# Designs tried in a protein design run: peptides against a protein of PDB entry 4GMN. Part 95

Target 1, 375 residues: chain A of PDB entry 4GMN
Amino acid sequence: RYANITLLALVTLASIGTDFQETLVKGNQGSRESPISAADEEWNGFDDADGDAMDVDQKSSSGEDQEEDYEEIDVKEDDEDDDDDSITSEMQADMERVVGADGTDDGDLEDLPTLRELIQTAVPQLIRLSNLPIDSDESLTIQSHALSALNNISWTISCLEFANGENANIHNAWYPTAKKIWRKTILPILEADSADLKLATQVTSLAWAVARVLHGETPTDGNPHRKFISLYHSSKQQAGGNSNSIEEPEDPFQGLGVKCIGVVGSLAHDPAPIEVNREVGVFLVTLLRQSNNVPPAEIVEALNQLFDIYGDEELACDKEVFWKDGFLKHLEEFLPKMRTLTKGIDKRTQPELRTRADEALLNLGRFVQYKKKHA

## One batch from the design tools (peptide; made by RFdiffusion4, then SolubleMPNN)

Design b2_p14_6_s4 (from b2_p14_6, 5 letters changed)
Fold by OpenDDE base, seed 3:
Structure b2_p14_6_s4 (fold): chain B 375 residues (1-375), chain A 14 residues (1-14)
Amino acid sequence: as target 1 above (375 residues)
Amino acid sequence: LPTYPPPPMASVPE
């Protein structure tokens, strides 16, 4: 009885976290429709006129129209308006305020009561539940659901803009809680060195969401980047040996390898220690060098992380790592491989992977050109 | 600066 109520509450918190993300993603897409005035520079198409119209004779083969009478099965779409009333009107109002909030710096969530209760009341309990001694299948189930709820909340918050002091009140409220999740939930699970790939995937997803807000300010105690790099390599060794179908997630971007890359990339941002940045940068560049044996989704993520880490020439990591360790040469040598990889992805069977690979290829070309101008 | 799509969220377990 108590377990079922706790599980239902955890599922509900996880659902709420997902629904908020969908709302934020839709809201952020709408704000980016600033009309880029396409300057209609009339690219004067070359008027090459004279191609002789060869008269290919339309031979009239009378194929018999078999009118197969497809009975229109009037599938009544029962519009079950699943009024997924999961988003309370108060939660929606809090989200609309977050997207519109002129950033009052005071860290006060008085105007965001639902988000305040989520961060101050729910998350500390979820951290407690994620740290329960595992002594039963019930305690393992509770831990898994607590990690899922923490994941969805942390991901949702990580979709907010915090650059230029935007949402500073939410950032200031979340920041100490995010550090607490890292120290109390993520690090203990990573230190337990569990062979449970499901648990490893859950904690790595949560770690990525947390690290997307904390970046290089993520606690570096115990070198967690090395643990995630080790987990990346261990996951590849297990997948190669036991044909135990760990159901590879249908989405190639939900894989443990992608999540490990996302975590370590986020950990390597300024103001991360230069040695942490170097170890991560070398790991990411090594994936590009070994691209023939790396899933395309992991290559896309590794490229995006490299661009985000080394996009600013004023950062110490640009001089001390990017230029010093010769990363530009490796990126330039990878361009033709990325073109081949991207062209090898079927647009019909993997449209998202192809789109993200086309974007990463475009960005790689731009990034290499940028770095060559600033050499 | 190049703009990147946001990373995918984990689905809620059914």
Scores: peptide ipSAE 0.029, ipTM 0.731, DockQ to the pose 0.111
Fold by OpenDDE base, seed 1:
Structure b2_p14_6_s4 (fold): chain B 375 residues (1-375), chain A 14 residues (1-14)
Amino acid sequence: as target 1 above (375 residues)
Amino acid sequence: LPTYPPPPMASVPE
């Protein structure tokens, strides 16, 4: 009885996290007049005021408008009000306020009571549940559900804009809790060195979501970047040996390898220690050099992380790592390989992977050009 | 910089 109530509560918290993300995505689409998908932001470099925008003459090929007369199939939407009101009106109103807020109110979470209770009341319990001694299948199930709920909450919060002091109230409330998740949930599970790839995938997903907010301010105790790099390599060795490959998730971007790259990339941002940045940067550049044996989704993620880490020339890591370790040469040498890789992805069978690879290829070209101008 | 869409959240366990 108590276990089932606990599991139901954990499922509900995981659902709330998902529903918040959906509401945030819908709200961001409503507030931004142009649906620039968060994926379509081209890497424009750092704002060099004097950058002659190469007018790429988009020759508008005027394709003839064939008016295909789409017959209005009057699909009677039977309004089955499946009031899957998993989002309380209060939760929706909180998320709508988060999305619609001009981010300027450094105020208390007084106006965000659901988010406040989620961060202050629910997350500490989830941290506790994720740290239960595993002595039964029930305790393992509770841990898994607690990790899923923490993952979903952490991902949702990581989708908020925190640049330029936006959502500072939420950031300030989340930041100490995110550090607590890292220290109390993520590190202990990583230190347990479990051969459970499911648990490793869950904790790595959570670690990525947390690290997307904490970046280089993520606690460096015990060199967690090396643990995730080791996990990356271990996962590749295991997939090669046992025919019981855990079915690679149908989504290439859900793979443990992608998640490991996302975590270590996020950990390497300023103000990360230069040696942490270097170890991660060398790892990422090494993936590009070894790209013939690396899944395309991991290459896309590794490129994106490299752009985010080394996009700012004012950062110490640009001089001390990027230039010093000769990363530009490796990126330039990778351009023709990336073109081949991207062209090899079938747009029909893997449209998302192809889109993200086309974007990463475009950004790689721009990034290499930018870095060559600033050499 | 492109804000890459977060990887899909963990599915709610059935």
Scores: peptide ipSAE 0.031, ipTM 0.731, DockQ to the pose 0.068; fails the geometry check
Fold by OpenDDE base, seed 4:
Formats: C-alpha cells, structure tokens, sequence
Structure b2_p14_6_s4 (fold): chain B 375 residues (1-375), chain A 14 residues (1-14)
C-alpha cells in the first residue's frame, strides 16, 4: 500500500517535471526567439565586437510561380478541447511568471509558489528516496522513480537562462538544492560502483542536468569527473563484448556516452580546479583524435563542451591548459575529419544529428580562427 | 547559445 502510493507520487512528480519543461518551451517561443533559434546562434567567441556583418547576398532566385492547386483538405478543426487538466492553473501561472519575470535577487520565490514547493518540499523527499538502502526490488524501483523525478525537475530548471543574472531568484533557490542532489544522491550512487548500467545511465543523466547549472562550482570531492570518464570507457567496453543489446536509445543524443561527455564538460568550466579542467580537456581532445571509433553525437557534444570551456581567453584554463597543452593544433587537425564525418550523416534518416553536426563544424571553423587571432 | 539536445527526460512509467 505505502509503496504504491509512493510510486504514484513519484510518477506524478516526474510528469510535473515534464509538463513544466513543455510549458517553458512554449512560453519561450512566444516572447523570445525559439530555443531552436537561440540554438542557431553560432558561437562567435567573446570578443566579436567587430560587427562585420558579412552581407550574405540573398540572391533572390526568382523561381517561377507554379500555382499547384493544392486542394484545401478541409481538415475539420475538431476542437477537441483536450482540457489537459494535468497542468493546474497555479502551475501555468508560475510558468508564465518564470518566462516573464525580471530576475529579483530574492531566492524566496514568493511569486512562484508551485516552483518553491517543488524545490523546497518535493526535491528533499526525492533525495531521501533516491538514497534509501537497497534491500529489495521494491526499494530499487523506488530509487529508479525518485531518480527519474529528480532528473526531469533538474533538466527543466537547467533549461532556464541564468547568465548575466537572469532568473537569479530561481538560481539562488535551486543552487543549494542542486549541491544537495550532487552530494546526497549522485556521489553515493557513483561510489557504490554498481554494475547496473540502467542506474548508471539515470544517475549520469541527473548529474548532467545538475552540472549544467553548477558548472565548475560542482563539488570536486572524490574526483567525480574521473568516475564519469571511467564510466564512459566501461560503457564502450561492454557494448563491444556482449551482444546483449542494451538497446542504444533511438536518439543518438540520449546515449550514456553523450551523457558522460556532457557531465565532465560541465564540471570543467570555470572556476573548476585547473587539474580537473586539464583531465577533462585531454579526454575530450582524445575523443576527437579517436573520432573514427566514436559515435558522431559524442563528437558533437565533445566539440560543444570544448567551445564552452575554452571560449574565454581571460580564464586561467585558456593559458594553463588550452595553449600550454597545444589544443589548437588538435582542433585544426580535426577540421577535415569533422567535414568528412558531417558529410557522411544522411540528412533524410538523421536530420537532427546532421543539423547538430553542421553547426558544430561551423563553430569549429570559427573557434579555430578566433584562437589563431588571439594567439 | 549552444544547441543543447532536448534534455534527456526520463520516460514517465505508465
């Protein structure tokens, strides 16, 4: 009885986390250019004050008006008012405020009561449930569902903009809770050294969501970056040996390898310790050198992480790691390989992977040029 | 902003 009520509550919290994400995406589409168009923002480096807007000559090819008489298929708008009664009017009002609020420095979330209760009341209980002693299949199921709920909530919050003091109230409320998830959920599971790849995938997904907000301020105790690098290598060794199809997720970006790269990349951002940054940077550059044996989605993620980590020349990691360890040469030598890799992706069968690879290739060219100008 | 893939949402169990 109590287990079934707990599982239902965990499923409900995981659903609320998903619905919250969908509404944030819809709300951002209404007020700012779509998160997809913020996605089309090519990485220009920090110092592109030189607004040489290359006039892309829009040669208006006047293709002739073939009036193909597309028959108006009178698709009856069945106004199925799917009153998706799942989102409470209070949750929707909180979400509209999150999209529209000028960030106040006040972490009290007075204007966001549903988000406040989610962070302050629900998440601390999920942390407790995710770190229960595993003594039965029931306790393992509760842990998995608690991790799923924490993942969805953490990912949704990680989609908010926190740069330049945006959403500072939400950031300030989430930040101590994110550190608590890291210390009380993620680290204990990573230290248990479980051979359970499902649990490892769940905790790595959660770790990436948390690290996307904490970045280099993520607790470095016990060298968690090395545990995720080890997990990356272990996952590749297991996939190569046993024909037990752990069904690679249909989405190439949902793979455990991509998640490991996303975590360690996020952990290496400033103000991470220089030795943590170096170990991660060397790992990422090594993936590019070994690109013939690395899935394209992992290469795309590794490139994006390298741009984010080493984009700022004022950071200590630029001088002490990027230049000192000769990363520019490896990136320049990788350009022709990336062009070949990207062209090898079929736009028809893998449109997302191709788009993301085309963007990463363009950004790699720009990044190499930027770093050569600032050498 | 770098195009992050849509966050890896855990499937809600049915």
Amino acid sequence: as target 1 above (375 residues)
Amino acid sequence: LPTYPPPPMASVPE
Scores: peptide ipSAE 0.033, ipTM 0.732, DockQ to the pose 0.068
Fold by OpenDDE base, seed 5:
Structure b2_p14_6_s4 (fold): chain B 375 residues (1-375), chain A 14 residues (1-14)
Amino acid sequence: as target 1 above (375 residues)
Amino acid sequence: LPTYPPPPMASVPE
């Protein structure tokens, strides 16, 4: 009885986290300058005004207009008014305020009571439940649901813009809690060295969400980046041997490999220790060198992480790692491989993976040119 | 730089 009520409460908290994310995404789609649409903005490198326009005479080959009569499949919008009673009027008001408010830097969340209770009351209980002694299938189920709820809350918060002091009140309220999730939930599970790939996937997803906010300020105690790199390699070794591989998620970007790359990339951002940055950078560049045996989604994620880590020449990691360890050469040598990889992705069967690979290829070309100019 | 959308949330167990 109490367990079922606890599980229902955990499922409800995980649902609330999802619904909050979906509402933030939908709310941001209505604003032309959504911080999420800035994610699809091609990396417009610095406007170097001086580029001579080489007139590439693209001969227009007149291909014949075959009018393929696309039958309009009249998808009846069955307006099932699923009264998703999950979103309280207070939660809707908090979501509208998060999208519209110049956040004060106080972290008090006085104007965001639902988000405040989620961070201050719910999350500390979820951290406790994620750390229960595993002595039964019931305790394992409670841990899994607590991790799912923490994941959903952490991902939702990690979708907020915190650059330039935006949402500073939410950032300041979340930051100590995010560090607590890292130290109390993530590290103990990583240190337990469990062979449970489901648990490893859950903790890695949560670690990525937390690290997307903390970046290089993520606690480096115990060198967690090495644990995630080890987990990456271990996951690849297991998939090759037993046909009972956990079905690779239908979405290529949900794979444990992508999640490991996302975590370690986020951990390597400034002000991470230069040695942490180096070990991660070498790992990411090594994936590019071995790209023939790496899923395309992991290559896309590894490229994006490399651009984010080494995009700023004023950072210590640019001189001490990027230039010193010769990363530019590896990126330049990877360009023709990336073109081949991207062209090999079918736009019809994997449209998202193809779009993301086309963008990463474009950005790789621009990034290599940028770094060559600033050498 | 294009910030890739976060991976989808953990599916709420049915």
Scores: peptide ipSAE 0.031, ipTM 0.729, DockQ to the pose 0.068

Design b2_p14_7_s1 (from b2_p14_7, 6 letters changed)
Fold by OpenDDE base, seed 1:
Structure b2_p14_7_s1 (fold): chain B 375 residues (1-375), chain A 14 residues (1-14)
Amino acid sequence: as target 1 above (375 residues)
Amino acid sequence: PKPAKPSPPARPSP
């Protein structure tokens, strides 16, 4: 009886976290319709500094009014009222505020009561539930649902912009909680050395969401990057041997390999210890060198992580790792392979993977050109 | 619940 109520509450919190993410993503897509027209600007790295607002020179081209009479295709809105009543009007109002808020610096979530209660009340309980002794199938189910809820909340928060002091109130409220999730939930599960790949996938997904906010400030205790690199390799060895294929997730970006790459990439950002950065950078570059046996989605993620980690030339990792370990040569040698890989992805069957691979290929070209100029 | 898609944020193309 109590278990069922707890499970229902955990499922509800996990749904809330998902729906909140989907709506934040939709809201942010509306603001990020900066037209792709700046494609010819020379990529100057990732300035962690001042947002040069691209002055979109509104060239008012007065093109003439050709009234083409587009026939009104009466698209019947099938009002499938999928009233997913999961989002309360208060949660929707908080979400609209998060999407529209020039964040006040005070770390106060006064204007975000639902998000405040999620961070301050729900997450601490979820952390507790994720750490219960596993003594029954019910306790395992509770842990899994607690991890799912933590994952969805953490992913939602990790999709907010925190650059330039944006959403600083949310960042400041989340940051200590994110560190607590890492230390209390993620590390203990990683240390338990469980052969459960489902649990490993859940904790790795959560770890990625948390590490996308904490970056190089993620606690380095016990070298978690090495645990995720080990998990990456172990996952590849198991997929080759047992015909109990963990059903490859229909979404290639949901794979444990992608999640491991995302975690370790995020952990390697400044101010990560240079040796952590090096070990991760070498791992990522090694995936590119071994790309014939690496899923395309993992290559896309590895490239993206390499761009974020090494996009700023002012960072110590640029000189001490990127240049010193000769990463540019490996990226340049990978360009023709990436072109072949990307062209091999069917746009019809894998449109998302193809789009992200086309983008990663474009960015790889720009990144290599940038680094060659700044050599 | 669908696992929250770890859609890495669509990076703004640099």
Scores: peptide ipSAE 0.033, ipTM 0.777, DockQ to the pose 0.067; fails the geometry check
Fold by OpenDDE base, seed 3:
Structure b2_p14_7_s1 (fold): chain B 375 residues (1-375), chain A 14 residues (1-14)
Amino acid sequence: as target 1 above (375 residues)
Amino acid sequence: PKPAKPSPPARPSP
């Protein structure tokens, strides 16, 4: 009885986190419709050519189709209003405020009561549930649902803009909680060295969401980047042995390999220790060198991470890693391979993968040209 | 619930 209520509450929290993300993605698309001034270019009307409508007298053949009196069984569709009660009017109002808020620097979420309760009340309970002793299938189920709820909340928050001091109140409230998720949930699970690929995928997804906000300020204790690199390699070795047992997710961007790349890329941003940055940068560049054996989605993610890590020439990692370790040469040598890889993706069967590969190819060409001008 | 797609933020074109 209590277990079922706990599971229902965890499923509800996970749904709320998903629906918020969809709302934020839709809101951020709407704000980029800058009003293209409709220049009233007078669309010169196409001349009405006098097409003589020939009256074809189609004779009415009166087929007496028998009206079978189907008794309209008034199935009251009980509109079970699927009360998509997942998004409260208070949650919608909080999201509208987040998208519109000139962030007041006060870390008080007073104006965001639902988000406040989510961060301050729900997340600390989810962290506790994710740390329960695993002694039963029920405790495993509770842990999995707690990780799913933490993942969806963390992903939703990671979709907010925090650049230039935007949403500073939310960032300041989330930041200590994100560090707590990292230290209390992510690190203990990574240290248990479980062969459970499902658990590894859940914790890596959560780690990516958390690291997308913390970046190089993510706790480096115990070298977690090396654990995710090891997990990447271990997942590839297991896939090679038993091709039938890894349900590769239908979405190529949901794979454990992509998630590992996303985590380690995020961990390598400034102000990460230069040796963490180097180890991650070498890992990512090595994937490009081995691209013949790497899924296209992982190549797209690895390129994206390299552009974010090394896009700024003022950062210590530009001089001490990018230039010193000769990354430009590897990116230039990869450019023709990326063109071939991208052209090999069928637009009909994999439209999302093709679009993201076309974008990553365009950005790779621009990035190489940028770095050559700033050499 | 499906795991949230990590839609990378639509990068502004450098």
Scores: peptide ipSAE 0.032, ipTM 0.773, DockQ to the pose 0.067
Fold by OpenDDE base, seed 5:
Structure b2_p14_7_s1 (fold): chain B 375 residues (1-375), chain A 14 residues (1-14)
Amino acid sequence: as target 1 above (375 residues)
Amino acid sequence: PKPAKPSPPARPSP
């Protein structure tokens, strides 16, 4: 009885975390319809406002557009009113406030009572439950559900914009809790060296969500980046040996390999130690060199992480790692391989993967041009 | 133009 109530509460907290994320993603999609029509603007890094537009006269070769008449299959969204009444009117009001709020610099969440209780009351209990001694199938189930709830909450918070002091109140309230999740939940599970790939996938997903907020300020104790790189390699070795391949998740971006890349990429951002940055950068560039044996989704993630880590020339990692270790040459040599890889993805069967690969290919071209101009 | 969207968050575990 108590176990079932605890499990129901954990499932409910995980659902709340999901619904909150979906609402934030839908709210942020409406503001990000910037028309793709600025194809020809040079990418000048993340922060350069003063880029002089050099007019590159690209001669348009007129290819004959065969108008393939795409019959718009009017997929009637059957509005199955799944009245999942799980979202209270107070939670919905907090979600609407988070999407619209100019955050104050204080870690006070007076105006966000549901989010406050989630961070201050629920998450510390979930951390405790994720650290229970595993002595029964019941304790393993409780740990898995506690990790799922922590994952969903952490992912939701990681979808908020914190750049330029946005949502600073939420950031300041979350930051100490995120460090506590890292030190109390993630590190102990990674140190237990469990052969359980399900548990490894759950903790890696949680680690990515936490590291997307903490970046290079993620605690470096025990070299966690090396543990995730090791986990990446171990996961590839296990998939090659037993025909009980854990069914590759239907979504290519939910794979353990992508999650490992996302974690280590996030850990390598400034102000990460230069040696941590180097080890991660070398790992990511090595994936590009070995791309014939790497899933396309992992290549897309590795490229995005490389752009985010090395997009700013003022950072110490640009000089001490990117230029010093000759990463530009590897990116240039990879550009024709990326074009082939992207063209090999079927738009009909894998539309999301194709779109993300087309974007990553475009960004790779721009990033290589940027780095050549700033050499 | 801003570089393309950061990697979508891993979908919350169902």
Scores: peptide ipSAE 0.030, ipTM 0.776, DockQ to the pose 0.510
Fold by OpenDDE base, seed 2:
Structure b2_p14_7_s1 (fold): chain B 375 residues (1-375), chain A 14 residues (1-14)
Amino acid sequence: as target 1 above (375 residues)
Amino acid sequence: PKPAKPSPPARPSP
């Protein structure tokens, strides 16, 4: 009886975290309708410079009207009105405020009561439930549901923009809680060294969500990047040996390998220790060198992590790792392989993977050109 | 311009 009520509460918290995410993704898609005319903009790094470089010299080159017949893909909105009325009017109001708010610095969530209660009341209980002694199948189920709820909440928060002091109130409220999830939930599970790939996938998903906010400020105690690199390699060895259908997730980006890359990439950002950055950078570049045996989704993620880690030339890791360890050469040598890999992805069967591979290929070309100019 | 970071699909675990 108590177990069933606890499970229902955990499922409800996981659903709330999902619904928040879906609505944030829809809201952020509406804000992304600024067409990033990504095509012609030279990638100039990640300069945080307040440089008023809105001098878009609109040289009106009257290029000829090639009427590219955009076949209007009549995306039939199958209005599957799955009115999952799970989003309360209070949750929706909190979400509209999160998308619209000039973040106040104080970490005060007075204006975000639902998010406040999730962070301050629910998450501490979920951390407790994820740390229960595992002595039964019921305790394993409770841990799995607690990890799912923590994952969904952490992912939702990690989808918020925190650049330039945006959502600073949410960031400041979440940051100590994120560190607590890392130290109290993630590290103990990683240290228990269970052969359970399902649990490893859940904790790695949660670790990625947490590390996407904490970046290089993620606690380095016990070298967690090495544990995730080890987990990556172990997952590859198990997938090759047992024809036991661990159903490869239908989504290539939900694989344990992608999640491991996402975690270690996030952990390697400034101000991470240079040796952590180097070990991660070498791991990521090694995946590109071994790309013939690496799933395309993992290559896409590894590229994006490399761009994010080494996109700023002012960071110590640029000089001490990127240039010193000769990463540019490996990226340049990978460019023709990436073109072949991307072209090999069927747009009909794997549209998302193809789109992300096309983007990563474009960004790789730009990144290589940028780094060659700044050599 | 920052390259369009493909937002990792934060798909909640089912």
Scores: peptide ipSAE 0.030, ipTM 0.773, DockQ to the pose 0.504

